# Ledger of designs, part 91: peptides against a protein of PDB entry 3VZA

Target 1, 98 residues: chain A of PDB entry 3VZA
Amino acid sequence: RVERLCKSKELFEERLGLEIRRIHNEQLQFIFRHIDHKDPDKPYMFTLSINEQGDYEVTSCTPPLDCISEFQLKVRETNNFSAFIANIRKAFTALSFK
Target 2, 62 residues: chain B of PDB entry 3VZA
Amino acid sequence: AAYVTQLYYKISRIDWDYEVEPARIKGIHYGPDIAQPINMDSSHHSRCFISDYLWSLVPTAW

## One batch from the design tools (peptide; made by RFdiffusion4, then SolubleMPNN)

Design b2_p19_7_s4 (from b2_p19_7, 8 letters changed)
Fold by OpenDDE base, seed 3:
Structure b2_p19_7_s4 (fold): chain B 98 residues (1-98), chain C 62 residues (1-62), chain A 19 residues (1-19)
Amino acid sequence: as target 1 above (98 residues)
Amino acid sequence: as target 2 above (62 residues)
Amino acid sequence: PPTLSVFELLKLIKELEFP
């Protein structure tokens, strides 16, 4: 089972170009790659925590996204975490064309 | 890694076929109404194309 | 209430139902 789980993680990381890491201060780091076709390894990332109110909170975003605060509001309202992550990737993709 | 793999599934709604050759990207995307097969030859596509394609399967509507 | 650990965050996400 552990072997399968490790393989699953690796497949998701490579195929989605998304790495999910646990980092300091009880945060998750989401690292997107494969965004810029000219530089597939360039990372686009944000960190996520749960604040004392129990709400999702984006604690950093690099490069910065104008829409990230709105997305944080939306995910708090809808709890649609899938759309949250997908929209962030979409925004990073758009940013890569600037 | 159970939690992170479940998180990937929650995000993408993709279930991989783990029994195929490494060059074959095979799985199922479970949309709200219909399940669609994924079956790609990774050697025919760039990493960016593959990722873009897979993410295109994920709804962005809130 | 206190903040949740990463483990608790993952657990929370695991149990969430997404539209």
Scores: peptide ipSAE 0.158, ipTM 0.917, DockQ to the pose 0.065
Fold by OpenDDE base, seed 5:
Structure b2_p19_7_s4 (fold): chain B 98 residues (1-98), chain C 62 residues (1-62), chain A 19 residues (1-19)
Amino acid sequence: as target 1 above (98 residues)
Amino acid sequence: as target 2 above (62 residues)
Amino acid sequence: PPTLSVFELLKLIKELEFP
């Protein structure tokens, strides 16, 4: 099972182009790659925490996204974390064309 | 790795087939309506295309 | 819709290995 779990993580990282890491101050870092087809390894990142009020909070976004605050509001309202992550990736993808 | 893989599933709703050859991207996407099979030959696609395709399976409606 | 509770997220944050 341990071997399968390790393989699973690697498969998700490579196939989704998404790495998930825990970083300081109880935050999750989401690192998207495979966004720019001309530079597949270029990272697009955001960090997430639960604030003192118990709400999802984006603590950083690199490169910055105009829509990130709206997405934060939406995920708080809907608790649809999947859509939250997917919309961020879509936004990063759109940004890569600018 | 158990927790992060759980998170990946919560995000993507993809369950991989771990018993196939490395070049075969095989699994199941569990959408809100019906499950869809994933079965790709990775040698025929770029990494970016594969990722874009897989993410296209994930609904963006809130 | 697919959801992730605050509790689950907190658990994931705390359970994932710190770099």
Scores: peptide ipSAE 0.269, ipTM 0.929, DockQ to the pose 0.398
Fold by OpenDDE base, seed 2:
Structure b2_p19_7_s4 (fold): chain B 98 residues (1-98), chain C 62 residues (1-62), chain A 19 residues (1-19)
Amino acid sequence: as target 1 above (98 residues)
Amino acid sequence: as target 2 above (62 residues)
Amino acid sequence: PPTLSVFELLKLIKELEFP
């Protein structure tokens, strides 16, 4: 049911602190919150597209992550999208402690 | 919202129990080896703790 | 391992509602 799908989305957004949106130029925007325990609403985000070669491409990252290029390579190699997202969140978490 | 929820599942491998009270975070995490239950009282934890915990269930190995 | 194919991602990008 549509109601369950809406509820599911809301549960994921709140519990994972992750919002997923489609934005211009056929991109997905991933917005992490609940990263900084001192400022739970502070967003950490990146955008993703598929380039002309058919590869995952991170088109933006705010705040920037030194490891994002490496993660892009890894997800292209493994196609493990779950690990890709989880590692990005881990990196954002580490950044929040600096 | 079917596509985004599908994506959330592909990312987290969590399936929520939608029949419980809002304060109860109940579901199943389908890990690579075994499925494990999730059952927390959200009133006992901060939003950040809950998120950190749930993300800790997601493997980071490529 | 859990994966998201390029095809699935493209489908998601195309089918997700634009804000």
Scores: peptide ipSAE 0.235, ipTM 0.925, DockQ to the pose 0.414
Fold by OpenDDE base, seed 1:
Structure b2_p19_7_s4 (fold): chain B 98 residues (1-98), chain C 62 residues (1-62), chain A 19 residues (1-19)
Amino acid sequence: as target 1 above (98 residues)
Amino acid sequence: as target 2 above (62 residues)
Amino acid sequence: PPTLSVFELLKLIKELEFP
C-alpha cells in the first residue's frame, strides 16, 4: 500500500504539474509547474493555512495574483476547495501570457 | 503519502490506473454528472498539454 | 473516495507529515 501511495503521489505531481508540501508554521505550499509552455519548469506557487478563526488563509503567492483575495473569499463562502485550486491555476495560466 | 493523495483526489477527482505502462496516462475523472475515462499516450503530448488537459476536466464554478 | 473534507485534511496535515 505504501508503494502504491507513493506512486500515486508521483503520478499526480507529474501529470497535474502540482506539488504539495507541508512547510513551516503549519502551512501547505502548492507549487504549480507546466503553466508556461515556453518554460514548463517555472514554478507558480502559493501557501495556505487555516487561521485562528478556522478560515482558509493564503499566506503568500508567487507571482502575485490580483484575484487571490477574491478567491480566498469565495472558498470561505463555498468551501469548494477544488474550484479554489483550479481557479488559481487558471489565473496563473492567464498571467503567463502577459 | 495517504493524506496528500487524498488531497489530490479531492482537488482533481481523478483516480489513476496504476497497472499500465508509464507512458500511458489512464484513469477516470469523476465529475458531478458523469465519469469520464482518461486514456492518453504521454509520448504524443507535451507535459504542459497533458496538465492543461487534465485541469480542463476540473470545474471552476464555485 | 475519502469521506474527509479538504478542511479536515488540512487540519490533519497541519499536525502530521504526509504518510
Scores: peptide ipSAE 0.216, ipTM 0.921, DockQ to the pose 0.522; fails the geometry check

Design b2_p19_8_s1 (from b2_p19_8, 12 letters changed)
Fold by OpenDDE base, seed 3:
Structure b2_p19_8_s1 (fold): chain B 98 residues (1-98), chain C 62 residues (1-62), chain A 19 residues (1-19)
Amino acid sequence: as target 1 above (98 residues)
Amino acid sequence: as target 2 above (62 residues)
Amino acid sequence: SEEEAKLEEELAKLLEEAK
């Protein structure tokens, strides 16, 4: 089971270009790669926590996204975490062309 | 690792086929109405193309 | 760490209840 889980994680990381890390102060770090086709390893990342109210809270975003606060609001309203992550990736992708 | 793999599934709705060779990207994407098979030869595509394609399967509607 | 594990667990729990 452990071997399968490790393999699963590696496949998702490589194929989606998304790494998920647990970091200090009870946060998760989401690192997107494969965004910039000219520099596939360039990271685009944000950190996420759950606040005292139980709501998703973005604690950092690098590079910054103007839409990230709106996305935080949307995910709190809809609880659609999948769309939340996908929209962030789409926004990073758009940013890479600027 | 169990929790992170659960997160990946909740995000992508993709279930990989772990029995195939590494160069074969095979799995199933589960949409709200249909299940779409994934079957790619990774040697035919860039890493960025593969990621872009897979993410294109994930709905962005809230 | 224990704190890191707690967040991962809590997120996983929330996602089970989410879309």
Scores: peptide ipSAE 0.158, ipTM 0.917, DockQ to the pose 0.043
Fold by OpenDDE base, seed 1:
Structure b2_p19_8_s1 (fold): chain B 98 residues (1-98), chain C 62 residues (1-62), chain A 19 residues (1-19)
Amino acid sequence: as target 1 above (98 residues)
Amino acid sequence: as target 2 above (62 residues)
Amino acid sequence: SEEEAKLEEELAKLLEEAK
């Protein structure tokens, strides 16, 4: 099972172009690639934590997204984490066209 | 790795077929109402196209 | 690290209960 779990992670990373890392200060880093078709390896990333109140909190976003604060509010209201991540990717994609 | 794979499934609702050759992208996407098979030849598509396609399966409605 | 693993575990728990 350990071998399958490792393979699963690799498949998701490559096929979704999404890497998830545990980083310092109890945060998760989400790194999107495959956003810019002319520069597939260019990273678009944000970091996430669970604050003292137990709510999802975006602690950084690179490049910055004007909509990230609204998305944080929406995910707290709906608990739709899938839509949260998908909308962030959509926003990064839109940004890459500029 | 167990927890991160759980996150990937929660995000994407995709379950991969791990018994196929690396060049075959095969799995199932579990939408809210229907399960849809995924079956692609990765050699026919760019990395960006594949990612865009798979993400297109994920609803963005809150 | 242990702290990183703790966050991942807590997030996983929350996601199991999420819509």
Scores: peptide ipSAE 0.159, ipTM 0.917, DockQ to the pose 0.042
Fold by OpenDDE base, seed 4:
Structure b2_p19_8_s1 (fold): chain B 98 residues (1-98), chain C 62 residues (1-62), chain A 19 residues (1-19)
Amino acid sequence: as target 1 above (98 residues)
Amino acid sequence: as target 2 above (62 residues)
Amino acid sequence: SEEEAKLEEELAKLLEEAK
């Protein structure tokens, strides 16, 4: 089972171009790669925490996204975490063309 | 690692086939309406194309 | 590290409840 879990993580990281890290101050870091086809290893990332109210809170976003605050509101309203992450990736993709 | 793999599934709704050759990207995407098979030869595509394709399977509707 | 693990666990719990 341990071997399978390790392999699963590696496959997701490579195929989705998404790395998830536990970092300081009770945060999760989401790092997208494979966004810019001209620079596949360029990271697009944000950090996430659960605040005192129990709500998802984006604590940083690099590069910054104008829509990130709206997405935070939407995920709090819908609790659709999948759509939340997918929309962020879509936004990063759009940003990479500018 | 158990928690992070759970997150990946909750995000992507993809389950990989772990028994295939390394160059084969095989799995199933579980959409809300129908399950969609994934079967790609990774040697035929760029890493960016593969990622873009897989993410295209994930709904963005809230 | 324990704080990080706690957040991951709480996030996982929330995701399970939502689905």
Scores: peptide ipSAE 0.153, ipTM 0.916, DockQ to the pose 0.041
Fold by OpenDDE base, seed 5:
Structure b2_p19_8_s1 (fold): chain B 98 residues (1-98), chain C 62 residues (1-62), chain A 19 residues (1-19)
Amino acid sequence: as target 1 above (98 residues)
Amino acid sequence: as target 2 above (62 residues)
Amino acid sequence: SEEEAKLEEELAKLLEEAK
């Protein structure tokens, strides 16, 4: 099972271009690659925590996204985490064309 | 790794076929209305195209 | 770390109940 789980993680990382890491101070780091077709390895990332109230909280975003605070509000309202991540990737993609 | 793979499924709704050759990207995307089969030859596409295509399967409606 | 593992576990629990 451990071997299968490791393979699953590797497939998701490569195919989605999304790495998920546990980092210091009780945070998860989401790293998108394959965003910029001219520089596929360029990372687009944000960090996430659960605050004292139990709500999703974005603690950093690099490069910065003007819409990230709105997305944080939307995910708290809808609890649609899939749409949350997909919309962030869409926003990063839009930045890569500027 | 169990929790992270759970996160990937909750995000993408994709289940991979782990028994095919490495160059074959095969799986199923489970949308709200229909299950969409995935079957690609990775050697025929760039990494960015593959990722863009797979993410296009994920709804962005809240 | 233990703190990182706890966060991942709690996030997974939340996502289980989420869309």
Scores: peptide ipSAE 0.166, ipTM 0.917, DockQ to the pose 0.043

Design b2_p19_8_s2 (from b2_p19_8, 11 letters changed)
Fold by OpenDDE base, seed 5:
Structure b2_p19_8_s2 (fold): chain B 98 residues (1-98), chain C 62 residues (1-62), chain A 19 residues (1-19)
Amino acid sequence: as target 1 above (98 residues)
Amino acid sequence: as target 2 above (62 residues)
Amino acid sequence: ASEEEELERELEELLKKAE
């Protein structure tokens, strides 16, 4: 099982182009790659935490997204975390064309 | 790795087939309606295309 | 919903337990 878990993580990272890391101060860092077809290794990332109120909070976003605050509101309202992550990736993708 | 792989599943709803050769991307996407098989030859696609395709399976409706 | 609760719980677990 341990071997499978290791392989699973690697497969997800490569195939989704998404790396998930725990960072300091109880935050998760989400690093998207494979966004820019001209530069597949270029990272697009954001960090997330649970604030004192227990709500999802985006603590950073690089490059910045105008829509990130709205997405934070949406995920708090819906708790649809999957859509939250997918929409962020979609926004990063759109940004890569500018 | 257990937690992060669980999170990947929660995000993507994809379950990989771990018994296939590395060149084969095989799994199942569990959408809200019907499960869809994933089965493609990675050598025929760019990394970006593969990622874009897989993410296209994930609904963005809130 | 149940899925949302599970996901939030997992996120919290990741925040505390993830490598």
Scores: peptide ipSAE 0.232, ipTM 0.925, DockQ to the pose 0.037
Fold by OpenDDE base, seed 2:
Structure b2_p19_8_s2 (fold): chain B 98 residues (1-98), chain C 62 residues (1-62), chain A 19 residues (1-19)
Amino acid sequence: as target 1 above (98 residues)
Amino acid sequence: as target 2 above (62 residues)
Amino acid sequence: ASEEEELERELEELLKKAE
């Protein structure tokens, strides 16, 4: 029950290297780690909200991604949230190689 | 925790096996066509490799 | 479509809980 849910969250956080936080102003913060093999604890983050039109909106991205606006457009068009998150991680990974 | 766990599943399409030893990463990835088992010994891999591998299971096609 | 709607509802619930 509750214990299992807590364990599940911990497993996802560790294994995917993804932490999800609820933050102020009706936003979600997604924190990726395990991106840079040389610095596995280095965080790569973005925040997400639902705007007044009901659309997904990226409110911040650290470090910045040139492709984030395109991804926001794509997720609005497809509603494929899984691909949205996966593509962001892929982009962060590419960025980590510099 | 229930909501975030559901979100993790919606993102990754992974269900974990919660009845195994901590060092065993066991679960099932549910792809659009075929479900594939996950069964890794975490002691044999880096954290980054494990994460990269699991994310590689998630399709990036829109 | 149904899964996307469920995800959006879940996100909205998460956002609501962030308040």
Scores: peptide ipSAE 0.219, ipTM 0.923, DockQ to the pose 0.038
Fold by OpenDDE base, seed 4:
Structure b2_p19_8_s2 (fold): chain B 98 residues (1-98), chain C 62 residues (1-62), chain A 19 residues (1-19)
Amino acid sequence: as target 1 above (98 residues)
Amino acid sequence: as target 2 above (62 residues)
Amino acid sequence: ASEEEELERELEELLKKAE
């Protein structure tokens, strides 16, 4: 079972181009790749935490997105985590076109 | 890895078929209304195309 | 807390233990 779980993680990372890891200060780092077709390994990242009030909080975004604050508000209102992550990737994709 | 795979499912709503050969990307996307089969030959597509396609299955409506 | 928040917290704990 452990081997299957490890394989599942690897498949998601490669196929979605999304890596999830813990970083310092109780934060999750989401790393998108496969965004820029001319540079598939270029990372697009944001960090997420649960603040003292229990709400989703984006603690960093690289490169910066002017829409990230609005998305943080939307996910707090809707609790639609899937749409939250998908919209961030969509925004990174748009940004990659410059 | 149990929690991370659960999180990936919560994000993507994709369940992979783990019994196929590595070159085959096979699974099911569970949308809000219908289930959509996934069946791709990875050798026929770029990594970016594959990722873009899979993410296109995920609704962005709040 | 939502189910997603619980998963995130548990993921953080799991990854912390794995380090």
Scores: peptide ipSAE 0.222, ipTM 0.922, DockQ to the pose 0.046
Fold by OpenDDE base, seed 1:
Structure b2_p19_8_s2 (fold): chain B 98 residues (1-98), chain C 62 residues (1-62), chain A 19 residues (1-19)
Amino acid sequence: as target 1 above (98 residues)
Amino acid sequence: as target 2 above (62 residues)
Amino acid sequence: ASEEEELERELEELLKKAE
């Protein structure tokens, strides 16, 4: 089962172009690739933590997104984490065209 | 790895078929209404296209 | 609601394991 879990992680990373890392200070780092078709390896990333109130908090976003604060508000209101991540990727995609 | 793979499923709602050849992207996306089969030949598409397609299956409505 | 709570729990576990 451990072998399957490792394979599963690798498949998700490659196919979704999304890497998830545990980093220091109790944070998760989400790294999107395959965003820019002209530069597939260019990373688009953000870091996330759970703050003292138990709410999702974006601690960094590179490149910056004007909509990230709104998305943070929306995910706190709806708890729809899937939509949260998908909308961030959508925003990064839009940014890649500029 | 268990937790991160669980996160991937929570995010994407995709379950992969692990018993196919590496060039085949096969799985199921579980949407709110119906389950959608995924079956792609990765050699026919760019990495970006594949990712864009898979993410297009994920609803963005809050 | 249960799915959201489960996801939050898993995220929290990942954060805890990051320490």
Scores: peptide ipSAE 0.224, ipTM 0.923, DockQ to the pose 0.038

Design b2_p19_8_s3 (from b2_p19_8, 12 letters changed)
Fold by OpenDDE base, seed 3:
Parts: C-alpha cells; sequence; structure tokens
Structure b2_p19_8_s3 (fold): chain B 98 residues (1-98), chain C 62 residues (1-62), chain A 19 residues (1-19)
C-alpha cells in the first residue's frame, strides 16, 4: 500500500505538474510546473492554510495573481476546492503568455 | 502519502491505472455527469501538453 | 475535516518521527 501511494503521488506530480508539500507555519505549498511550454520546469506556486475561522487562506502567490483574492473568496463560498486549484492553474497559464 | 493522494483525487477527480507500462498514461476522469477514460502514449506528447490536457478535464465552474 | 488539514497532520507526524 505504501509503495502504491508513493507511486500515485509521483504520477500525479509528473502528469499534472503539481507538487504539494508542507512548509513552515502549518501551511501547504502548491507548486505548478509545465505551465510555460518554453520553460516547463519554471515553478508557479501559492501557499495555503486554514485560518482561525476554519477558512481557506492564501498566504502567498508567486508570481502574484490579481485574481487570487477573488478565488479565495469563491472557494470559501462554494467549497469547490477542485475549481479553486484549477482556476489558479488557468490563471498562471494566462500569466505565462504575458 | 494517503492524504496527499486523496487530495490529488479531490482536485483532479482522476484515478490512475497503476498496472500499465510507464509510458502509458491510463486512467479515468470522473466528471459530474460522465466518466471519461484517459489513455495516452506519453512518448507522443510533451510534458506540458499532457498536463494541459489533463487539467482541461477539470471543471473550472464554481 | 478538510483534506488540507489531514495532509498537514500527516506530513507533520512524518516529520516529527524523522527527528
Amino acid sequence: as target 1 above (98 residues)
Amino acid sequence: as target 2 above (62 residues)
Amino acid sequence: EEEERKLEEELKELEEKAK
């Protein structure tokens, strides 16, 4: 089971170009790659935590996204975490063309 | 890595087929209406194309 | 429980065990 889970993680990381890791202060870091076709390994990332109120809170975003605060609001309203992550990737993709 | 894999599924709604050769990207995307099979030869596509394609399966509607 | 919180706890435990 452990071997399968490790393999699963690696497959998701490579195929989705998304790495998820714990960082300091009880936060999760989401690192997107494969965004810029000219530089596939260039990272696009944000950090996420659960605040005192129990709500999703974006604590950083690199490079910055103008829409990230709106997305944070939307995920709190809808609880659609999938759409939240997907929209962030979409926004990073759009940014890579600028 | 139990919870991280659960999180990946929560995000992507993709379940991989782990019993195929490494060059084969095979799985199922579970959308709200239908289940869409995934079956790609990774040697025929760039890493970016593969990622873009898979993410295109994930709805962005809130 | 949110999946994020579950992940944090899991990874936290692993890190602590590795110390």
Scores: peptide ipSAE 0.109, ipTM 0.914, DockQ to the pose 0.047
Fold by OpenDDE base, seed 4:
Structure b2_p19_8_s3 (fold): chain B 98 residues (1-98), chain C 62 residues (1-62), chain A 19 residues (1-19)
Amino acid sequence: as target 1 above (98 residues)
Amino acid sequence: as target 2 above (62 residues)
Amino acid sequence: EEEERKLEEELKELEEKAK
């Protein structure tokens, strides 16, 4: 089972092009790759924490996204974490065409 | 990696088939209304295409 | 939030294990 779980993580990372890390100050870092077809390894990332109110808070976004604040609001309202992450990836994808 | 795997599932709603050859991307995406099978030959696609396709399965409606 | 917390704990454990 442990072996399968490790394999599962690797499969998700490679297939979704999404790495999830814990970073300093109890934050999660989400690193998207496979966004730019001309540079598949170019990272697009954001960091996420739970603030004192218990709400999701985006603490950084690289490259910056104009829509990230709106997405933060939407995920707080809907609690749809899946749509939150997917919309961020969609936004990064759109940005890669600029 | 139980928790990280659970988070990946919560995000993507994808459950992989772990008993297939490495070049075969096989699994199931569980949408809100239907379950959609995934069955791709990774050797036929770029990494970016594969990721784009899989993410296209994930609803963006709030 | 619950998933985030669990992930934080797991990743912490993995980091400690890797040492």
Scores: peptide ipSAE 0.102, ipTM 0.915, DockQ to the pose 0.052
Fold by OpenDDE base, seed 5:
Structure b2_p19_8_s3 (fold): chain B 98 residues (1-98), chain C 62 residues (1-62), chain A 19 residues (1-19)
Amino acid sequence: as target 1 above (98 residues)
Amino acid sequence: as target 2 above (62 residues)
Amino acid sequence: EEEERKLEEELKELEEKAK
């Protein structure tokens, strides 16, 4: 099982181009790669925490996204975490063409 | 890596087939209505294309 | 929150094991 779990993590990281890490102050860091086809290793990142009210809060976004605050509201309203992450990736992808 | 893989599943709704050769990307995407098979030859596509394709399976509707 | 908590606990455990 341990071997499968490790392999699973590696497959997700490579195939989705998404790395998920814990960072300081009880935050999650989401690192997207494979966004820019001309620079596949260029990272697009955001950090996420649970604030004092118990809500998802984006604590950083690099590069910045104009839509990130709206997405934060949407995920709080819907609890659709999948759509939250997918929309951020879509936004990063759009940004890579600018 | 149990919890991180669970998180990946929550995000992507993809289960991989771990019994195939590394060059074969096989799995199942579980959408809200139907399950769709994934079956790609990774040697035929760029890393970016593969990622874009897989993410295209994930609904963005809230 | 539950996903975050579990992930953090797992990553913490892995970090401790790696020491």
Scores: peptide ipSAE 0.090, ipTM 0.914, DockQ to the pose 0.049
Fold by OpenDDE base, seed 1:
Structure b2_p19_8_s3 (fold): chain B 98 residues (1-98), chain C 62 residues (1-62), chain A 19 residues (1-19)
Amino acid sequence: as target 1 above (98 residues)
Amino acid sequence: as target 2 above (62 residues)
Amino acid sequence: EEEERKLEEELKELEEKAK
């Protein structure tokens, strides 16, 4: 089972181009790659925490996204975490074409 | 890595087939209405194309 | 929220075991 779980993590990281890590101060770091077809290893990142109110809070975003505050509001309203992450990736992808 | 894989499933709704050869990307995407099979030869596509395709399966409607 | 908490706890445990 341990071997299967490790393999699963590696497959998700490579195939989705998404790495998820715990970082300091009880936060999660989401690192997208495979965004820019001209530079597949270029990282697009954001960090996420649960604030004092128990709500999702984006604590950093690199490169910055104008829509990130709206997405934070939407995920708080809908609790649709999947759409939250997918929309962030879509926004990063849009940046790569500028 | 149980919790991180659970999170990946929560995000993507994809379950992989772990018994196939490394060059085969095989699994199932569980959409809200139907299950969609995934079956790709990774040697025929770039890493970026594969990722873009898989993410295209994930609904962005809130 | 629950998945985030579980992930953080799991990764924390792994880090501690690796010491």
Scores: peptide ipSAE 0.099, ipTM 0.915, DockQ to the pose 0.048

